# Peptides against a protein of PDB entry 9IZ0, part 283

Target 1, 345 residues: chain A of PDB entry 9IZ0
Amino acid sequence: ITCLGSNGHTYKQLVKGGNDDLRQDAVMEQVFEQVNGFLRSYRKTSQRNLSMRTYKVIPLALKTGVIEWVQDTIPLGEYLDSAHKVYHPKEWSLSTCRKLIAEKQMEDLETRLKVYDLVCRHYRPVFRHFFLESYADPVQWFTTQTNYARSTAVASVLGHVLGLGDRHGQNILIDKTSGEVIHIDLGIAFEQGKKLPVPECVPFRLTRDVVDGMGITGVEGVFRRCMEFTLETLRREEDSLLSVLEVLRYDPLFSWLISPLRRMKKQKMQLENFNQPESGNITTDASRDPKIQRNNVSGESEAERAILKVRQKLSSTLSVEASVGELIRIAQDPSYLALMFCGWS

## One batch from the design tools (peptide; made by RFdiffusion4, then SolubleMPNN)

Design b2_p26_3_s3 (from b2_p26_3, 18 letters changed)
Fold by OpenDDE base, seed 5:
Structure b2_p26_3_s3 (fold): chain B 345 residues (1-345), chain A 26 residues (1-26)
Amino acid sequence: as target 1 above (345 residues)
Amino acid sequence: KEAERWLKLEEELKKLKEELAKLAKE
């Protein structure tokens, strides 16, 4: 829909309905705004304009709401699929790579690593071309690439700390103006991504294409330093961040657990990305919604476990540099990426 | 060939950054 704001500006908005709990997205955006407050207050992060890019979410009902349409954006996965066809037209298609990884999903780690390496050799990174194509001016090119590395660093630390899942290329937008990343569909948080049919094993998305967008220095430039400053800020503001999460513990509308319906929908979407849509009208008679008695006791115990994990991730037992170094290592480790649905790009 | 083109583009980009960093100090 298109709405005229009280300020005279026209805004595009996406109305979402059905099984997507927009309350969870709205709550995560509120947490990001609080974190952005901490990043603005701390000298090392403020001087670099570090922020998690946010979008407005207005929940209207338990499963319905309005989302701000972010203008001048492209999904990372959409750009990568198009660019790969242009720059590497003799390499494998994304569908071929997906099929080969899926066919080996039940195999041992050694076999999955060999398949992942094979896919990587036949699907090379291209995301550096986004910046080279979009910005003819060298200042603009450098600024946007720097903004990309900065925003990716913030999103990576915050995504790890909050246990954000489902970070596939369609849930990461690139702002074509700033080069910043915008994370969308925040309904998988607090490590609930580990409960997906394909468990998420990485702390954040740091695939070869995500790194290729950082330029020649890859992770060892702006990205690592901005991760360090972001983690240092979050450790400093630990009590403030935990206080924000404790408010969510008592929010009866917030679900600390992935809904069975959302899990099934994601499983179906993961499977449908393998099968071309045969036009079979499976009229699933949606009539028998089993009254999921939300046992309140199970939600509280999951909230407590989630807050405990956030505290553990903010622990000062290791230096900021050592903690960031380990996160970067794990996020790039083929032994984890080979287990992912799309770990090669 | 492609790697050499990349190295050349990176050197040109490095030079352009150094020139722009000089111009931003004037």
Scores: peptide ipSAE 0.010, ipTM 0.394, DockQ to the pose 0.012
Fold by OpenDDE base, seed 4:
Structure b2_p26_3_s3 (fold): chain B 345 residues (1-345), chain A 26 residues (1-26)
Amino acid sequence: as target 1 above (345 residues)
Amino acid sequence: KEAERWLKLEEELKKLKEELAKLAKE
């Protein structure tokens, strides 16, 4: 839809209907706005204009709302698929890579590492070309690549701390004007991505293409430093952040757990993306085994565990540099990426 | 330090553009 603002400007809006819990997105955007307040208040982050890019989410009903249509954006995965066909036309297709990873999903780590390495050799990074193609002016190129590295650093720290899941290339938009990343579909948070059929094992998305977009310095430039400043800010504002999350503990509209319906939807999308034939006997035998102990781990005790995990991630036991160094290492580790749904791009 | 890294990055970018301009002429 197109909405006329009170300022006389027209804004395109995406109306999402159906089963997507836009309340999760709206709550996470509110958390990001608070974090953006902390980033603006701290000298080291404010001087660099560090922020999590937000978008307006207006929940209209339990599963319906208006999302701001971010103009002049592209999904990272859409760009990468198109660019890979242009720059590497003799390499494997994304579908071939997905198939090979899927065929070996039940194999041991050693076999999965060999398949991941093979896929990586036949699907090379291309994301640097986004900046080279889009920005002819050197100053604009450098500014946008810097903005990309900065925004990715903020999103990586926040994604780790808040345990954001489902960070695939379709849920990460690139702003073509600024080079900044915009994270969408925020309904998998607080490490609920570990409960997906393919568990998320990395703290944030730092695949080869995500790194290729950072330019010649990769992670060792603007990205690492901006992660450090962001984590330093969040550690300083720990009590403020935990207080925001504690308010959400009592929000009856917020779910600290992935809904069974969303889990099933993500499972179907993962199976479809693997071109696995519908083995028809996913009997929705939701009927039989009552001994799935719904550990009536009250939503309250899940919220408490989530807050405790956030506190643990903000611990000052390690230096900021050591903590960021370990996060970057884990996020790039083939032993984790080989286990992911799409860890190669 | 940060300004010197910026100047180095501008010089490297200039070199990369010169190399790309050579490759585009081949």
Scores: peptide ipSAE 0.008, ipTM 0.388, DockQ to the pose 0.014
Fold by OpenDDE base, seed 3:
Structure b2_p26_3_s3 (fold): chain B 345 residues (1-345), chain A 26 residues (1-26)
Amino acid sequence: as target 1 above (345 residues)
Amino acid sequence: KEAERWLKLEEELKKLKEELAKLAKE
């Protein structure tokens, strides 16, 4: 729909209806707006215009809402699939890579690492070409690549601290005007992604293509420094951030538990990403398997555990540099990336 | 052992490419 604002501007809006609970997305966007306040107040982050790119979410009911349509964006995964066909037409298709990773998903780590390395050799990074194609002016090219690295650094720190899961190439938009990343579908927060059939094993997405977009310095340039300044700001504002999360603990509209419907939807999406044929014995009778430990995990005990994990991630026991160094190492570790449904790009 | 596992993976991938190339023509 197109809405006319009181300011005379027209805004494009996406109306979502159905089974998607937009309240979690709306709450996470509000948390990002508060964090953007902290980033603007701190000199080291303000001087670099560091922010989490947000989009407006208005929940209308339990399962309906209006989302801001972000213009001039493309999903990272859509760009990468298209660009890979252009720049590497003799390499493997994305579907071939997915099927091979899926066929070996039950194998040992050593075998999965070998499969991951083989996929990586036959599906090379291409994301640097986004900046080379989109920006003919060298100053615009450098500016947008810098904005990408800055935006990715902020999103990576926030993704780790807030435990944002399911950060696949379809949940990351690239703004074609600024080079900034926009994270969408924020329905998996506070490490709820670890409860998926394929658990989230990395703190944030830092695949070979995500790094290729940073240019010749990769993670060692703007990205690392902007992660450090972002984490330093969040550590400084720990009490303010925890106070925002405590308000959400008592919000009756916020679910600290992944809904069974959302879990099933994400499970289906993970299986589709593996090109696994629907083995007709996915008994939708997830109601009957008594071995789903109904840990009577009260929403309150999950909220307390989530806040405790945020506090632990903001701990000053390690330097900012050491903490960022470890996060970058883990996010790029083949032993984790080989376990993902799409860790190669 | 390691080289034999690699050869088997390359053969499985070759078959997979051939199947996908058939599906893309229908």
Scores: peptide ipSAE 0.000, ipTM 0.266, DockQ to the pose 0.025
Fold by OpenDDE base, seed 2:
Structure b2_p26_3_s3 (fold): chain B 345 residues (1-345), chain A 26 residues (1-26)
Amino acid sequence: as target 1 above (345 residues)
Amino acid sequence: KEAERWLKLEEELKKLKEELAKLAKE
């Protein structure tokens, strides 16, 4: 939809219809706006213009809403699939890599690590080329790559602290103008990603292609330092952040749990991405709602548990540097990435 | 220090653009 704003500007808006909980996205965007307030107030983050990129979500009735169309963006996964075909045309296809990882999903860790290493050798990082292609001017190239590393650092800390899940390449947009990352589909939060059919074992997405986009210094440059400053800001504003999350505890429409329907939808999408579309008319007879025993763990007890985990992640028991160092280590650990649905890119 | 890092980045950008221009011709 194209809307004429009161300022005479035309805004493109995407009407999302379907099973996506746009209200959960809208609530998480409000949390990000509050965090952006903290990042602007703190000298070390403000001097670097550190922010989580936000987008406007207007939830409408039930499962419909209007999302602000973020202009000049591309999904990270769409760029990477295209770039791998251009720069490494003799390497394995994304579908081949996915198939090999899936075929070994039930095998032991040693076998899964060998398959992950094999996939990594036949699907090399290419995300550095995004910046090299898009920016002819060296100053623009360096600025946009720096903005990418900064925005990825903020998103990584926030993603860890809030336990954001489902951070696959289609849920991360790249702004072609600024180089900043924009996280979308925020419906899996507070470590509910661990309840997916393929559990999320990493604190945030820091795959080889995500690192390749940071340039020569990789994680040891702008990224690490911006993670440290972001975590330092969030630790200082712990009480403010927890107060924002406590307001959500009393929102009767905010779900601290992954919807069983959303879990099943993600399970189907994971399975369908492994099966070639045989043209079979699978009439999805939607009728058998399995009696998921609603263990009456009160939504209040799950909210309290989520807030306690956020507090634990903001603990000052370890230095900021030690905490960031461990997060970066875990996020890049092959023993975790080999267990993921797409840990190689 | 920052200027030397910029010069190194410009040289690497130049090399990578030359490699890209070779790969785009293959």
Scores: peptide ipSAE 0.009, ipTM 0.387, DockQ to the pose 0.016

Design b2_p26_3_s4 (from b2_p26_3, 20 letters changed)
Fold by OpenDDE base, seed 3:
Formats: structure tokens, C-alpha cells, sequence
Structure b2_p26_3_s4 (fold): chain B 345 residues (1-345), chain A 26 residues (1-26)
């Protein structure tokens, strides 16, 4: 829909109706706005204009909401699939790569690493071309690539600290004007992604294409430094951040558990990405799968555990540099990337 | 220091972009 504002400007809005609860997305966007307040107050982050890109989410009911339509964006995964066909037309298709990874999903780590390496050799990074194609002026190109690295660094720290899962290429938008990343579908937070059929095993998405977009310095330039400044800010504001999360503990509208409907939707999407021909009627009778351990974990116990994990991730036991170094190492480790449904791009 | 490093990167990237343009015109 297009709405006329009281200021005489027109705003495009997406009305989402259906079975998706937007309350989790709205709460995570509110947490990001508070974090953006901390980033603006701290000299090292404010001087670099570090922020998590947000979008407006207004939940109207349990199953209805209004989302801001983010103009001039493209999903990362949509760009990459198109760019790989242009720049590497003789390489393997995304479907071929997914099939080979899926066929070996039950094999040992050594076999999965060999298949991951084979896929990586036949599906090379292309994301640097987004910046080269989109920006004819060298200053605009460098500025947008820098904004991308900065934005990805903030999103990576927040993704780790808040336990954002399911950060696949369709849940990451690229702003074509600024080069910044916008994370959407925030319904998997506080490490709930570890409860998916393919568990989240990396702290954030730092695949070969995500790194290729950072230019010649990769992770060792703007990205690493901006992660360090972001984590330093979050450690300084630990009590403020935890106070925001404690308010959510008592919000009766916020679920610290992934909804059965969202779990089933994500499970179906993961299975479809593996091209498994198991025509098993996943009878949507969530009542009949005995392997859904009803972890009768109260929502309160999950909230307490989530807040405790956030506190642990903000611990000053390691330096900021050592903590960021370890996060970057883990996020790029082939032993984790080979376990993902799409760890090669 | 950080500004000088950024300026050096901008000049290296301008060179690479010019070389790329000359390669695509062939």
C-alpha cells in the first residue's frame, strides 16, 4: 500500500497478513534502535556512523502487521545467483552445489569438507562485482564498499551477541544507494537457530562472497576494526543492553521460543533447499512428530538462559581484539561452513 | 594515519578500476 503522511510525503508499506507473527521482528528492531543509540553516544562508533540498519515493523495483531517497504534493495542471494551465471557461466549451478552438499549431509566431517572444497572450486566468489557494476564513480564505489564493510561488521557483532540465526542470502538485503546491509526476518533470535534441522553453527554469515564484497583487504581492513569498536561499545553499555532485554522477559507478547508454525516453515524451507525428493507427506499435524521433544522449558527459563548467554558474550575475559579475532576465525572455518546448507557463498 | 591509509587504498583502487576498464574494452 502507499500511505500519504501528515507531512505530504508518500510512504510505501507492506501489509503482511497470514500466519507470520511480526512481534519478534518488531522487538528485535526496537533492540537495534537502542543499540544504535549506544553507537551514536560512543566516540569511536559515532565518528564512523556505525549503525544497524533498521526497518519499521508495526504489529497490528498476532498474525497481521505493517512493514516498511525498503526501497532500492536487493536480497544478497538473488544478486549472487544472477552474478554467478554472468561471471562464471561454466561453473556449477547453485542447485548442483546444494544437491552435492545435501547428498553428503549424513557423512563424516572429512567427507563433508572434501565436498565443500569441491563445491567452492566450482562456485567462485562474485560479490565484489556488485560494487564495480553499481557505482561508476571511484569515490562512490569506495564509499559504498566501505559502508558495506562497516554495516556488515555491526550486523555481525549484533548477530553474535543477540544470537540471530538463519541469516541466509534471502534474509540479508543490500541497499543499492549506500551499500549497507539490512537484516530482515528476525524471528530467530537468542540462538533459537540451533533448534533447526540444520543448526546455526557460525556466529554470523561470513562466507566467501560476504568477504569478497569487502574488497582487497577482506576482513583485515574496515570490517575487523568496526567489529572491534562495535563490541567495545556493547561491552561498555552491557547493563543498558541487559536492562532492555529484561523488559522483554516480562513482555507477554514476546516469545522466547520459536513458534511451532515458524519452526515448520523454516524446516520445510531447509528441506526444499536440499532438493530431497522425500515425498513424505509432512502432514502439517505438528501433533504427530514424536521427535519434537516438547522441551517443557518455560518461556521464563528460556528468557533467563538467553540473557545469561548475552552477558557471557559481552564478558571482558578476552580483549576486544582477541574476541573479534576468534569470531572471525570461527565464522570462516570450513569445518562449520561445510555443515551449513549454503556455506560456500 | 587512518586517513592516509584510506587515501592510499583509494588510489590503489582507482588504478585497479582503470586497468579493469581497459581489459573490458578489449
Amino acid sequence: as target 1 above (345 residues)
Amino acid sequence: EEAERLLKLIEEEKKLRKELAELVEK
Scores: peptide ipSAE 0.020, ipTM 0.500, DockQ to the pose 0.014
Fold by OpenDDE base, seed 4:
Structure b2_p26_3_s4 (fold): chain B 345 residues (1-345), chain A 26 residues (1-26)
Amino acid sequence: as target 1 above (345 residues)
Amino acid sequence: EEAERLLKLIEEEKKLRKELAELVEK
């Protein structure tokens, strides 16, 4: 829809109908705005204009809302699919790569690593071309690539700290004007991505294409340093961040757990993306397995565990540099990426 | 150092853009 603002400007908005709880997105956007406050207050982050890009979410009902249509954006996955066809027309299709990974999903780690390496050799990174194509002026190119590396660094630290999941290429938008990343569909947080049918084992998305977009320095330069400054800011503001999360502990509308419906929806989408035929017998009659201990882990006990994990991720036991170094290592480790959906792109 | 590394990167990218343009014109 297009809405006329009180200022006389027209704004395009996406009306999202369905089963997606926009309240989780709205709450996570509020957390990001608080973090953006911390980033603005700290000299090392404010001097670099470090921020998590936010979007307006207006939940109208439990399953319906208005999302700001982020103008001049493209989903990362949409760009990568199109660019790969242009720059590597003789390489494997995205569907071929997905099929090979899916066919080996039940195999051992060694076999999955060999298949991942094979897929990587037949599906090369292309995301550097986004900046090369979009910005003819060298200053604009450099500025936008720098903004991409900065925004990706902020999103990577926040994504790790808050345990943001479901970071596939359709849930990451690229702003064509600034080069900044915009994360959408924020309903899988606090490590609930580990409960997906394909568990998320990396702290954030740092696939080969995400790195290729950083240019010739890759992770070594703007990205690493901006991660360090962001983590240093969050460690400094630990008590403030934890206080924001404690307010959410008492929000009866906030779910610290992935809903069974959302899990089933993501399961279906993952199966469709793997081109697995719907074996019609996934009547997961989730009603009858009595060994799903519904640990009536009170929503309070899950919130407490989530807050404890956030505190642990902000621990000063390791230096900022050592912590960022380990996060970057894990996020690029083939032993994790080979186990994930689209860890090769 | 960092500024020189950045200048080298800009020059390498200018070179890559030129090579890409020459590859598309062929």
Scores: peptide ipSAE 0.015, ipTM 0.426, DockQ to the pose 0.015
Fold by OpenDDE base, seed 1:
Structure b2_p26_3_s4 (fold): chain B 345 residues (1-345), chain A 26 residues (1-26)
Amino acid sequence: as target 1 above (345 residues)
Amino acid sequence: EEAERLLKLIEEEKKLRKELAELVEK
């Protein structure tokens, strides 16, 4: 829908109805706004304008809300599929790569690594071309690529700390104006991605195309340094961040667990993404909502476990540099990426 | 041509990253 604001501006809004927990997204966006407050208060992060890009989510009912339409964006996966066809027309299709990885999903790690390497050799990175194509001015090109590396660094640290899952190329938007990343569909948090049919094994998305967009230095330079400054800020503001999460512990509508319905929906989407990207609203006939008696006792224990994991991720036992170094290593490790649904791009 | 443009952009990126690093160290 298009709404006229009280300021006389027209805003596009997405009315989302159905089984998606828009309250979960709205709460995660509120956490990001608090973190953006911490990033603005700390010299090392404020000097770099480090922020998590947010969007407005207004939950209207349990399964209905309004999402701000993020203008001038493209899904990372949409750009990469189109650009790969242009720059590497002799390489394998995305569907061929997906098929080969999935046909070997039940095989041993050695076999999966061989298939991942084979896919990587036949599907090369292209995301550097986004910046080269979109910006004719060298200063704008550099600024936008720098903004991309910065925003990806912030999102990577926050994604790790909050245990954000389902970070596939359709859930990461690129702002065509700023080069910044915008993360959407935030309802898989607190490591619930490990409970998906294809478990998430990486702390954040740092695939070859995500790195290719950082330019010639890859992860070394702007990205690594901005991860370090972001983690340093979050460690400094640990008690403030934990206090925000403790408020969510007492929210009876907040879900610390992935719903069985959402798990099944993501499983179907993983299976159906073998065929064309039907943007089909899978109206799964939700008439069989099993009365998930949310045992309140289980919710509180899961909230405590989630908060404890956040605290553990903010631990100063390792230096900021050592912690970031290990996160970058794990996020790029073929032994983890080969296990992912789409770890090659 | 495109490779030379890319190389020039790479050198300009290195320069601007150096200038940015020098601005952040102040």
Scores: peptide ipSAE 0.006, ipTM 0.398, DockQ to the pose 0.014
Fold by OpenDDE base, seed 5:
Structure b2_p26_3_s4 (fold): chain B 345 residues (1-345), chain A 26 residues (1-26)
Amino acid sequence: as target 1 above (345 residues)
Amino acid sequence: EEAERLLKLIEEEKKLRKELAELVEK
């Protein structure tokens, strides 16, 4: 939908229907705005303009709403697929890489690591080229690459703390003007990504292409330092952040659990990305919709467990530097990335 | 130090961009 604003500007809006996702998106965006308040209040984060980029979500009903279309953005996965074809035309396609990883999904870790390493050799990082192509001026290039590393650091800490899942390249937008990342489709939070058919094992997306966009310093530059400052701010505001999450505990419309329907839809999307449409009549006997009585009692216990996990992630038992160091290590560990649906890019 | 490292990175990047432009124009 295209709307003319009262300011005379034309805004594109995306209408989503059919999934409980928009209420969860709207809630996560509200949490991000509160966190952005904390980031503005502390010198170490405010001096760097650290923020989680947000977008407007207007829930209209339980399963419908309007999402702000962020202008001048591109999905990370769309850019990467295009850039890999340009810069590495002799390398494997994304579909070939996906197929090889899936064919080995049931194999042992050693076999999966060998296949992951093979895929990595035939699908090299290209995301540095986004900044090289888009910004002719060296100052603009450096500024946008710095903004990318900063925004990715904030999103990585928040993604870990809130347990954001489904962080694939289509759910991460790049702002072509600022270089900042915008996370969309926030419907998998509080570690519900571990309940997916392919469990998410990394705290946030820090794949080789995500790192390649940080330039020559990779994670050891602006990114690490901005993660540290973000985590330091969230630890200081732990009680404020937990108070925001406690309000959600009492929201009867908020689902702390991944819906069985969403799980099945994500499973189907994961499988359909492997099935070229060979016309095999799989009669899915869809007739047994189990009326899972939503026991309301299960939701409160899951909310409490989710809040407890957030508190545990904000624990000061380890230094900020040690905690960030371990998060970066795990997020880049081939032993975890080889288990992911798309850990190579 | 950090400014000199930045200047070197900007020069290396200008070189890489020139090499890339020459590769995309072919």
Scores: peptide ipSAE 0.014, ipTM 0.415, DockQ to the pose 0.016

